# Peptides against a protein of PDB entry 2FGR, part 196

Target 1, 331 residues: chain A of PDB entry 2FGR
Amino acid sequence: SSVTLFGIVDTNVAYVNKDAAGDSRYGLGTSGASTSRLGLRGTEDLGGGLKAGFWLEGEIFGDDGNASGFNFKRRSTVSLSGNFGEVRLGRDLVPTSQKLTSYDLFSATGIGPFMGFRNWAAGQGADDNGIRANNLISYYTPNFGGFNAGFGYAFDEKQTIGTADSVGRYIGGYVAYDNGPLSASLGLAQQKTAVGGLATDRDEITLGASYNFGVAKLSGLLQQTKFKRDIGGDIKTNSYMLGASAPVGGVGEVKLQYALYDQKAIDSKAHQITLGYVHNLSKRTALYGNLAFLKNKDASTLGLQAKGVYAGGVQAGESQTGVQVGIRHAF

## One batch from the design tools (peptide; made by RFdiffusion4, then SolubleMPNN)

Design b2_p21_6_s1 (from b2_p21_6, 16 letters changed)
Fold by OpenDDE base, seed 3:
Structure b2_p21_6_s1 (fold): chain B 331 residues (1-331), chain A 21 residues (1-21)
Amino acid sequence: as target 1 above (331 residues)
Amino acid sequence: DEVRKLAEKLLKEFLEFVKNN
């Protein structure tokens, strides 16, 4: 049996040149290179190749000391694992996001991440970004010569919003090939939610791939998200990402990532480009800098996620520039 | 090859499940 305390404290100085009023914002922010977290995890060998596990993880906000409280909303699972793979019970990343966000070179964090995993339609469900779910059962296969898969189901528990009676139900999974330098995955998910008090299906399809050339890594994502509304037509977004990373001088890493968000319901595109650098002072401590540019066209109002400083939208058709410089420490 | 077939089968079953729900 083992119990491990672990965490990350990541705090930065951040700047964005525009908020919703067109004004600049700056200050101390969190989670610029990795999401700040505190966690407990452990395993018990039950014999016969069977293991029990637990994982409890919550987000840390180093700028305000968790003024709104602490919880285990990142992950709160118990599991059984063995030659059959792993079954998990409890709130976690849904299998689709767990796998497909692995292709994001910014680790779904800070001002540079792929923002495709989003609530595109003012969905009223708590997790309408497709990232996590409550009441989740998940299963992950072993890796068989590179091939692996994950599946999940989350219970709605008869949660109602307006006339919608199955809010929070998730079903999804992925298939993948992970062998040596190559990774490729296909993910599919559906989540039940509400928009304007009416039942809505959030359908998601995502393709991801990466290849590590040793000297550099390439990564890509293709995603379609549809909020299928009974009234008012579908809200569809096609999201594309291409990124590259390379080691620098044995202690650094440079990252460049481009994303395009084609928001069909408003006939509007947003372009994101991010340059990042990480300098490892040790195995546990790094300095980092991120520079991001977000160009909204037409009716698009997307904003960079400078957590702890400004994570809201901008005026329609406005561009936003963001900078983060920070320290990440892992323990 | 058997693992590929299993992965393809699981994918197909999942796609059918998503289509039917």
Scores: peptide ipSAE 0.007, ipTM 0.363, DockQ to the pose 0.017
Fold by OpenDDE base, seed 4:
Structure b2_p21_6_s1 (fold): chain B 331 residues (1-331), chain A 21 residues (1-21)
Amino acid sequence: as target 1 above (331 residues)
Amino acid sequence: DEVRKLAEKLLKEFLEFVKNN
């Protein structure tokens, strides 16, 4: 049996030029290059190629010392693994987000990430961004000649919101091909939620791919999210991402990522472009900088996610610029 | 559109499979 304490402390100085009032925000933020976390994990060899595992992980907020408390909402799993793959029980990333966010060159955090995994419809479920679920059973296959898959089901436990039942039920999975420089994946998910107290299905389809040319990596995402409502019509968003990264001087990495969010329910687009740089001082410590531009069109109100400083929206049709400069330390 | 239709079909078939089992 082994137990490992691990974590990341990522803290930055952040600036955004506009909030919901049109005012600038600046200060100390968190999780600009990687989500800050504290965790415990371990494994037990049960013999015959079978292993038991546990994983407990919570988010750290280095700006306020976790003033709102600490929990294991990032991951709280027990698992069995072997030649058959891995079965997990407990709160975790849903299989679709776990796989498809791997194509995001900004690691699904800070001001630069792909923002497609979002609650686009004011869904009232706790995890309507499609990232994690409570009461989750997950299965992950081994890699067979490049092919791999993951599947998950989350129990709703008869959770209700308004007249909506089955809230928090998730079903989803992905198929993937991961071989050498190539990765490609297709993910499908459905969540039960509520919008305005009425039953709503959150359907998600995501295609991701990346190729590592050695000198540079290209990565892309195509996603459709649809909140299917019985009344008021569907809330559909098509999200697109294309990114490139390249090593610099053996210790640095430059990243450029573009995303388009076509918000069909409001006939409005948002364009995001982010330039990032990471400088590795060691295997565990890095300096980083991010520069992001978000252009909302028409009725779009999207904001950059400068966690700890400002993560809200902006006025309709407004553009936002964000900067983060920080330190990431892993232990 | 075809990939989306296929994906929606596969998801529907899977949901039906889970419902029936």
Scores: peptide ipSAE 0.007, ipTM 0.370, DockQ to the pose 0.014
Fold by OpenDDE base, seed 1:
Structure b2_p21_6_s1 (fold): chain B 331 residues (1-331), chain A 21 residues (1-21)
Amino acid sequence: as target 1 above (331 residues)
Amino acid sequence: DEVRKLAEKLLKEFLEFVKNN
């Protein structure tokens, strides 16, 4: 058996020009290029092509030293794997987010990521962003000629909020084709939650694709998230992303990503444009910079996620500019 | 409900595929 201690410490200086009061925020932030984490993982060969695995991973907040505590909320799984693929038990990324966030050129973190995986409706479930689930069983196929899939089910364990039952139940999965330069995936998920103490279904459909041209990579996402409330209208958001990345000078990567969030319930759009650069000082250490612009229209109040500095909204119809400059170190 | 039904269908189809392979 092998046990590996691993982690990332990613800390930045961050600035946003506008908070909810219209004031600037700046300071030391975390997780600008990769989510800061500490983890333990290992595998055991059981013979016959069967392996056991474990994975324990928590988020690190380098700015305050994890003042709110440390936990394994990022992943806490035991697994069996073999020719049949992998079965995982425990809190993890849900299969849909695990696959479909891979098309986000900003690695689902910092001020530049695709923000479609969000709680769009003030859902009262802890994981109403569609990223992770408690009580999760997941299965991932091998890759068969490019084709692969992942499926998951999370037990609600009779969790209730208000009159809503089955809160936290997840069912979802993806199908994908990953072959050479091409990746394409379709994901479907439903979570049970509550909005205003009333039962609500969070339905999600996501299409992702990328192609690596060698000199550049193109990536895209199309997503619909719908909170179906028993009482009241549906809260629907259509999210679109298009991004490109290119290697620079053998040690750098430039990234440009655009996203559109069409928030149907408030008939309001938000536009996000992010330019990012990563400079590898080594295999484990990088410098990075992100510049993001978020334009809210009409009633939209979205804010850039400058974790550790400011991740709140802005006033309706306001624009926000964000900057992150930081160090990422992996161990 | 449609997404769930589809996910359940895909899961079942996959489990059958794994069982048959």
Scores: peptide ipSAE 0.018, ipTM 0.423, DockQ to the pose 0.016; fails the geometry check
Fold by OpenDDE base, seed 5:
Structure b2_p21_6_s1 (fold): chain B 331 residues (1-331), chain A 21 residues (1-21)
Amino acid sequence: as target 1 above (331 residues)
Amino acid sequence: DEVRKLAEKLLKEFLEFVKNN
């Protein structure tokens, strides 16, 4: 058996020009280019092409030294892998988010990412953003001729909120084609939750595609999220993303990404545009800068996720500008 | 319900694929 200690410390100076009161926020933030983390992982060869694995990973908050504590909520899995693929038991990214967030050029991190994987309906479940689940069993296929898939089921363990039962139950998966410069995927998921103490289904459909032209990469996402309430109308959001990235001078990467969030329940749109640059000082250390603009229309109150500084909403119809400049170090 | 039915269908098709390979 082997054990590997690994991590990332990513800390930035961040600014947003508006909070919920219309005031600016600035300070030291975390996880602007990559989520800061500490992890342990290892494998054991069991013979015959079978391997056991473990993975324990928690988030690090470099601005406050993890004042609220440390946990393995990012991933806490045991696995078996071989020619059949990989089975995982424990808290992890759900298969849909693990695959479909790979098309986000900002890696679901900082002020620039695709924000479609969100709790759009004030869902009362712990993971109503569709990113991770507790009590998860996952299976990932090998890649065969470009085709691959992943499936997951999370047990609700009879969790209740108000009159809602089965809270936290997840079922979902993706199919994908990954061959050379091309990637394309379809993801489907349903999660049981509650809104206002009432049973609610979080249904998600996501299409993703990317193509690497060598000189640049294009990436796109199309997502529909529906919170189907037993009482009341559906809370539906259609989210769209288009991004481009290009290497710069062998040491840098520039990224530009646009997203549109069409929030049907409030008949309101939000537009996000982000410019990012990463400068590699070494294999493990980078400087980065992100500039994001979020335009809310009508009743939309979305805010940029400047973690450690401000990640709340803004006033309805307000625009927010965010900046992050930071250091990322991997070990 | 449609997403679940589709997920169940995809899971079934996958299990059949795994069984046949």
Scores: peptide ipSAE 0.006, ipTM 0.389, DockQ to the pose 0.015

Design b2_p21_6_s2 (from b2_p21_6, 15 letters changed)
Fold by OpenDDE base, seed 3:
Structure b2_p21_6_s2 (fold): chain B 331 residues (1-331), chain A 21 residues (1-21)
Amino acid sequence: as target 1 above (331 residues)
Amino acid sequence: SAVREKAEELLKAFLEFVKNN
């Protein structure tokens, strides 16, 4: 049996030039290059190729010392693994987000990430961004000559909001090909939620691919998210991402990523472009800088996610510029 | 080559899906 304590402390100075009032915000923020976390994990060999595992992981907020408390909402799983793959029980990344966020060169963190995994419709469910689920059972296949898959189901446990009676139910999965420099995946998911107290289905389809040329990596995402409402029509968003990364001098990495969010229900687009640099001082410690520009058109109000400083929206049609400079330490 | 071709076909199918929906 093994038990490992692990974590990341990532803290930055962040600036955004506009909030919802049009004012600038600046201060000490968290999780600019990687989400700050504390975790415990372990594995027990049961013999015959069977292993038991556990994983407990919570977010750390270094700016306020976790003033709102600590929990294991990032992951709280027990698992069995072997030649058949891995079965997990407990709160975790849903299989679709676990696989498809791997194509985000900003690791779904800070002001630069792909923001397609979002609650686009004022959904009233706790996880209407499609990232994690409570009461989750997941299965991940082994890799068969590059081919792999993951599937998940989350129980609603009769959770109700208004007239919706199955809130929090998730079903989804992905198929993938991972071989050498190439990765490609297709993910499908449906989550039950409520909007305005009425039952709503959050449907998601995502295609991701990447290729590592050695000198550079190219990555892309295509996603449609659709909140199907009985009254008021569907809320559909088409999200696109293209990114490139390259090693610099053996100790650094430069990243450039573009995303487009076509918000059909409000006939409005948002454009995001982010330049990032990571400088490795060691295997565990890095300095980083991110520069992001978000252009909202028409009725779009999206904001950059400068966690710990400002993560809200802006006025309709306003552009926002964000900067993060920070330290990441892993242990 | 065959995997790349399948990826390109999937990309085309997705782009058509996005165009039609």
Scores: peptide ipSAE 0.009, ipTM 0.489, DockQ to the pose 0.013; fails the geometry check
Fold by OpenDDE base, seed 4:
Structure b2_p21_6_s2 (fold): chain B 331 residues (1-331), chain A 21 residues (1-21)
Amino acid sequence: as target 1 above (331 residues)
Amino acid sequence: SAVREKAEELLKAFLEFVKNN
């Protein structure tokens, strides 16, 4: 058996030029290049190719020392693995987000990430961004000649909000092809939630692909999220992402990513463009900088996620510029 | 390759889905 303590402390100086009042915000932020975390994990060989595993992981907030507390809400799983793949029990990334966020060149964190995995409809469920679930059972296949898949189901446990009686139920999965420089995936998910106290289905379809040319990597995402409401019509968002990354001088990486969020329910678009640079001082320590621009049109109020500084929206039709400069350390 | 063809079919199906919904 093995037990490993691991973590990341990622802290930055961040600035955004506009908040919801039109004022600038600046200070220390967290998780600009990677989500800061503390975790424990281990495996036990049970013989015959069967292994047991555990994984406990929580978020670290280096700006305030976890003043709001610590928990294992990032992942809290027990697993069995073998030639059949892996079965996980417990809170985790849902299979769709685990796979499809891998195409985000900004690692689903900071001011640069793809923001398609979002609660677009004021859903009242705790995980209506489609990223994680409680009470989750997941299965991941091995890689068979490049082909792989993951599936998950989360129990609602009769969680109710208003008249909705199945809040937190998740069903979803992906199919993928991962071979050498190529990765491509299709993910489908449905979550049960509530909007305005009424039962709502959050349907999600995501296509992702990347290709590593050695000199550069291209990555893309196409996503539709639909909050299906019995009353008031559907809240649909089409999200698009295209990114490129390239190594610089053997110790650096430059990243450029564009995203478009077509918010159909408000007939409004938002455009995000982010330039990032990571400088590796060692295998464990990096400096980084991110520069992001978010243009909202019409009724769109999206804000950049400068965690620890400002992660709220802006006024309708306003543009926001964000900067992060920080240190990432892994242990 | 069969993989490329399948990827193109999946992409087309996705784009049609996005267009129709």
Scores: peptide ipSAE 0.009, ipTM 0.452, DockQ to the pose 0.013
Fold by OpenDDE base, seed 1:
Structure b2_p21_6_s2 (fold): chain B 331 residues (1-331), chain A 21 residues (1-21)
Amino acid sequence: as target 1 above (331 residues)
Amino acid sequence: SAVREKAEELLKAFLEFVKNN
């Protein structure tokens, strides 16, 4: 068997010009270019092309040294893999998020990422952002001439909230085509949850695509999230993203990403635009800077996710500017 | 290419779905 210790420590100085009171916030934040993490993983060759695997990964908070503790909530899987693909048992990214977040040029972290994978409805389930699930079984196919797929099911284990049963049940999957510079994927998911103690289905459909032109990469996402409530009507959000990245001088990468969040239940839009730069000091160490603008319209209260500094909302219709400057180190 | 046509069809279907729902 092999065991690998791995991780990322990513810490930044962050600023946002507005919080919920209209005041600025600044300080030391985490995970601006990549999510800070500590992990253990390994494989065992079982012969005949079959391998066993394990993966244990938790988030690191470098600003406070994990004062609230450490856990393996990022991933805690055992797997079998071979010519048939890979089966995973345990908490992980759900297949839809694992594939479709790969089109986010900001790596689903910091102030610049696509924020569509969100709890849009004050869902009471622990994973109502559609990113991860407990009690998950996942299957990933091999790549067949570019075509690949992933499927997942998470058990609810009779979890209840209010009158809602089956809370935490997930079913979902994606189909994809990955061939050279082209990637395209369609994901579908449903998660059982509760809103206001009442049964609610979180339905998600996401289309993603990217193309690497060598000199630049383009990436896009189209998503609909719908919290279907028995009482009070559906809470629907349509999210759109378009991004571009380009290498700079062989040592850097510049990124520009725009997102639109059309929040139908409040008839309100939010616009996000982020400029990012990563400067590689080595293969493992980088400096980075992010500049993000979030414009809320009407009743929208979205805030940029300056983790460790301020990740809350703003007043309705207010705009927010965020900056992160930091160091990322991988080991 | 057939893949591009399918991608465009899927995109159209998705946009139509988003418009109609």
Scores: peptide ipSAE 0.009, ipTM 0.476, DockQ to the pose 0.013; fails the geometry check
Fold by OpenDDE base, seed 2:
Structure b2_p21_6_s2 (fold): chain B 331 residues (1-331), chain A 21 residues (1-21)
Amino acid sequence: as target 1 above (331 residues)
Amino acid sequence: SAVREKAEELLKAFLEFVKNN
């Protein structure tokens, strides 16, 4: 058996030029290039190609020292793996988010990421962003000549909110092709939740692809998220992303990513453009900078996710500019 | 390649789904 302690501490100085009142916000933020975390993991060889595993991972907030407490809400799994793939039991990334966020060049973190994995409808479930689930069983296939898949089911455990009786139930999966420079995936998910105390289905479909040209990588996402409400009509968002990254001087990486969020329920679009740079001081330590611009049109009120500084919305139709400069250290 | 054709078909189907929904 092996046990590994691991983590990331990522802390930044962040600025956004507008909050919900139109005022600037600035301060010390967290998780600008990678989510800060502390984890324990291990494996046991059971013989015959079978392995047991555990993984316990929690988020670190370097700005306040985890004033709200520490937990293993990032991942708390036990697993069996072998030639058949891997089965996981416990809270984790749902299979759809685990695979499809891999096409986000900003790794679903900081002010630059694809924000399609969101609670678009004021869903009352704990994980209505479609990223993680409690009570999750997951299965991941091996890679068969490039083809791979993942599936997951989360139990609702009779959780109720208002008249909704299946809150927290998740079913979803992806199919993918990963071979050399090419990756492509299709993900489908449904989560049961509540909006205004009424049963609501969060349906998600996501297509992702990337190609690594060596000198540069291109990546893209297409997503539809639909909160199907029994009363009040559907809340639908179509999200699009296109990004490019390139190595710089053997020690750096530059990233450029565009996203469009077409919020159908309010007939309003938001445009996000982010420029990022990472400078590796070592294999474990990097400096980084992110510059993001978010343009809301019409009734759109989206804000950049400057975690630890400001992650709220802005006034309808307002634009927001954000900057993060920070240190990432992995151990 | 057959994989590329299938990917393009899936992309078209997705775009059509997005257009119709």
Scores: peptide ipSAE 0.007, ipTM 0.472, DockQ to the pose 0.013; fails the geometry check

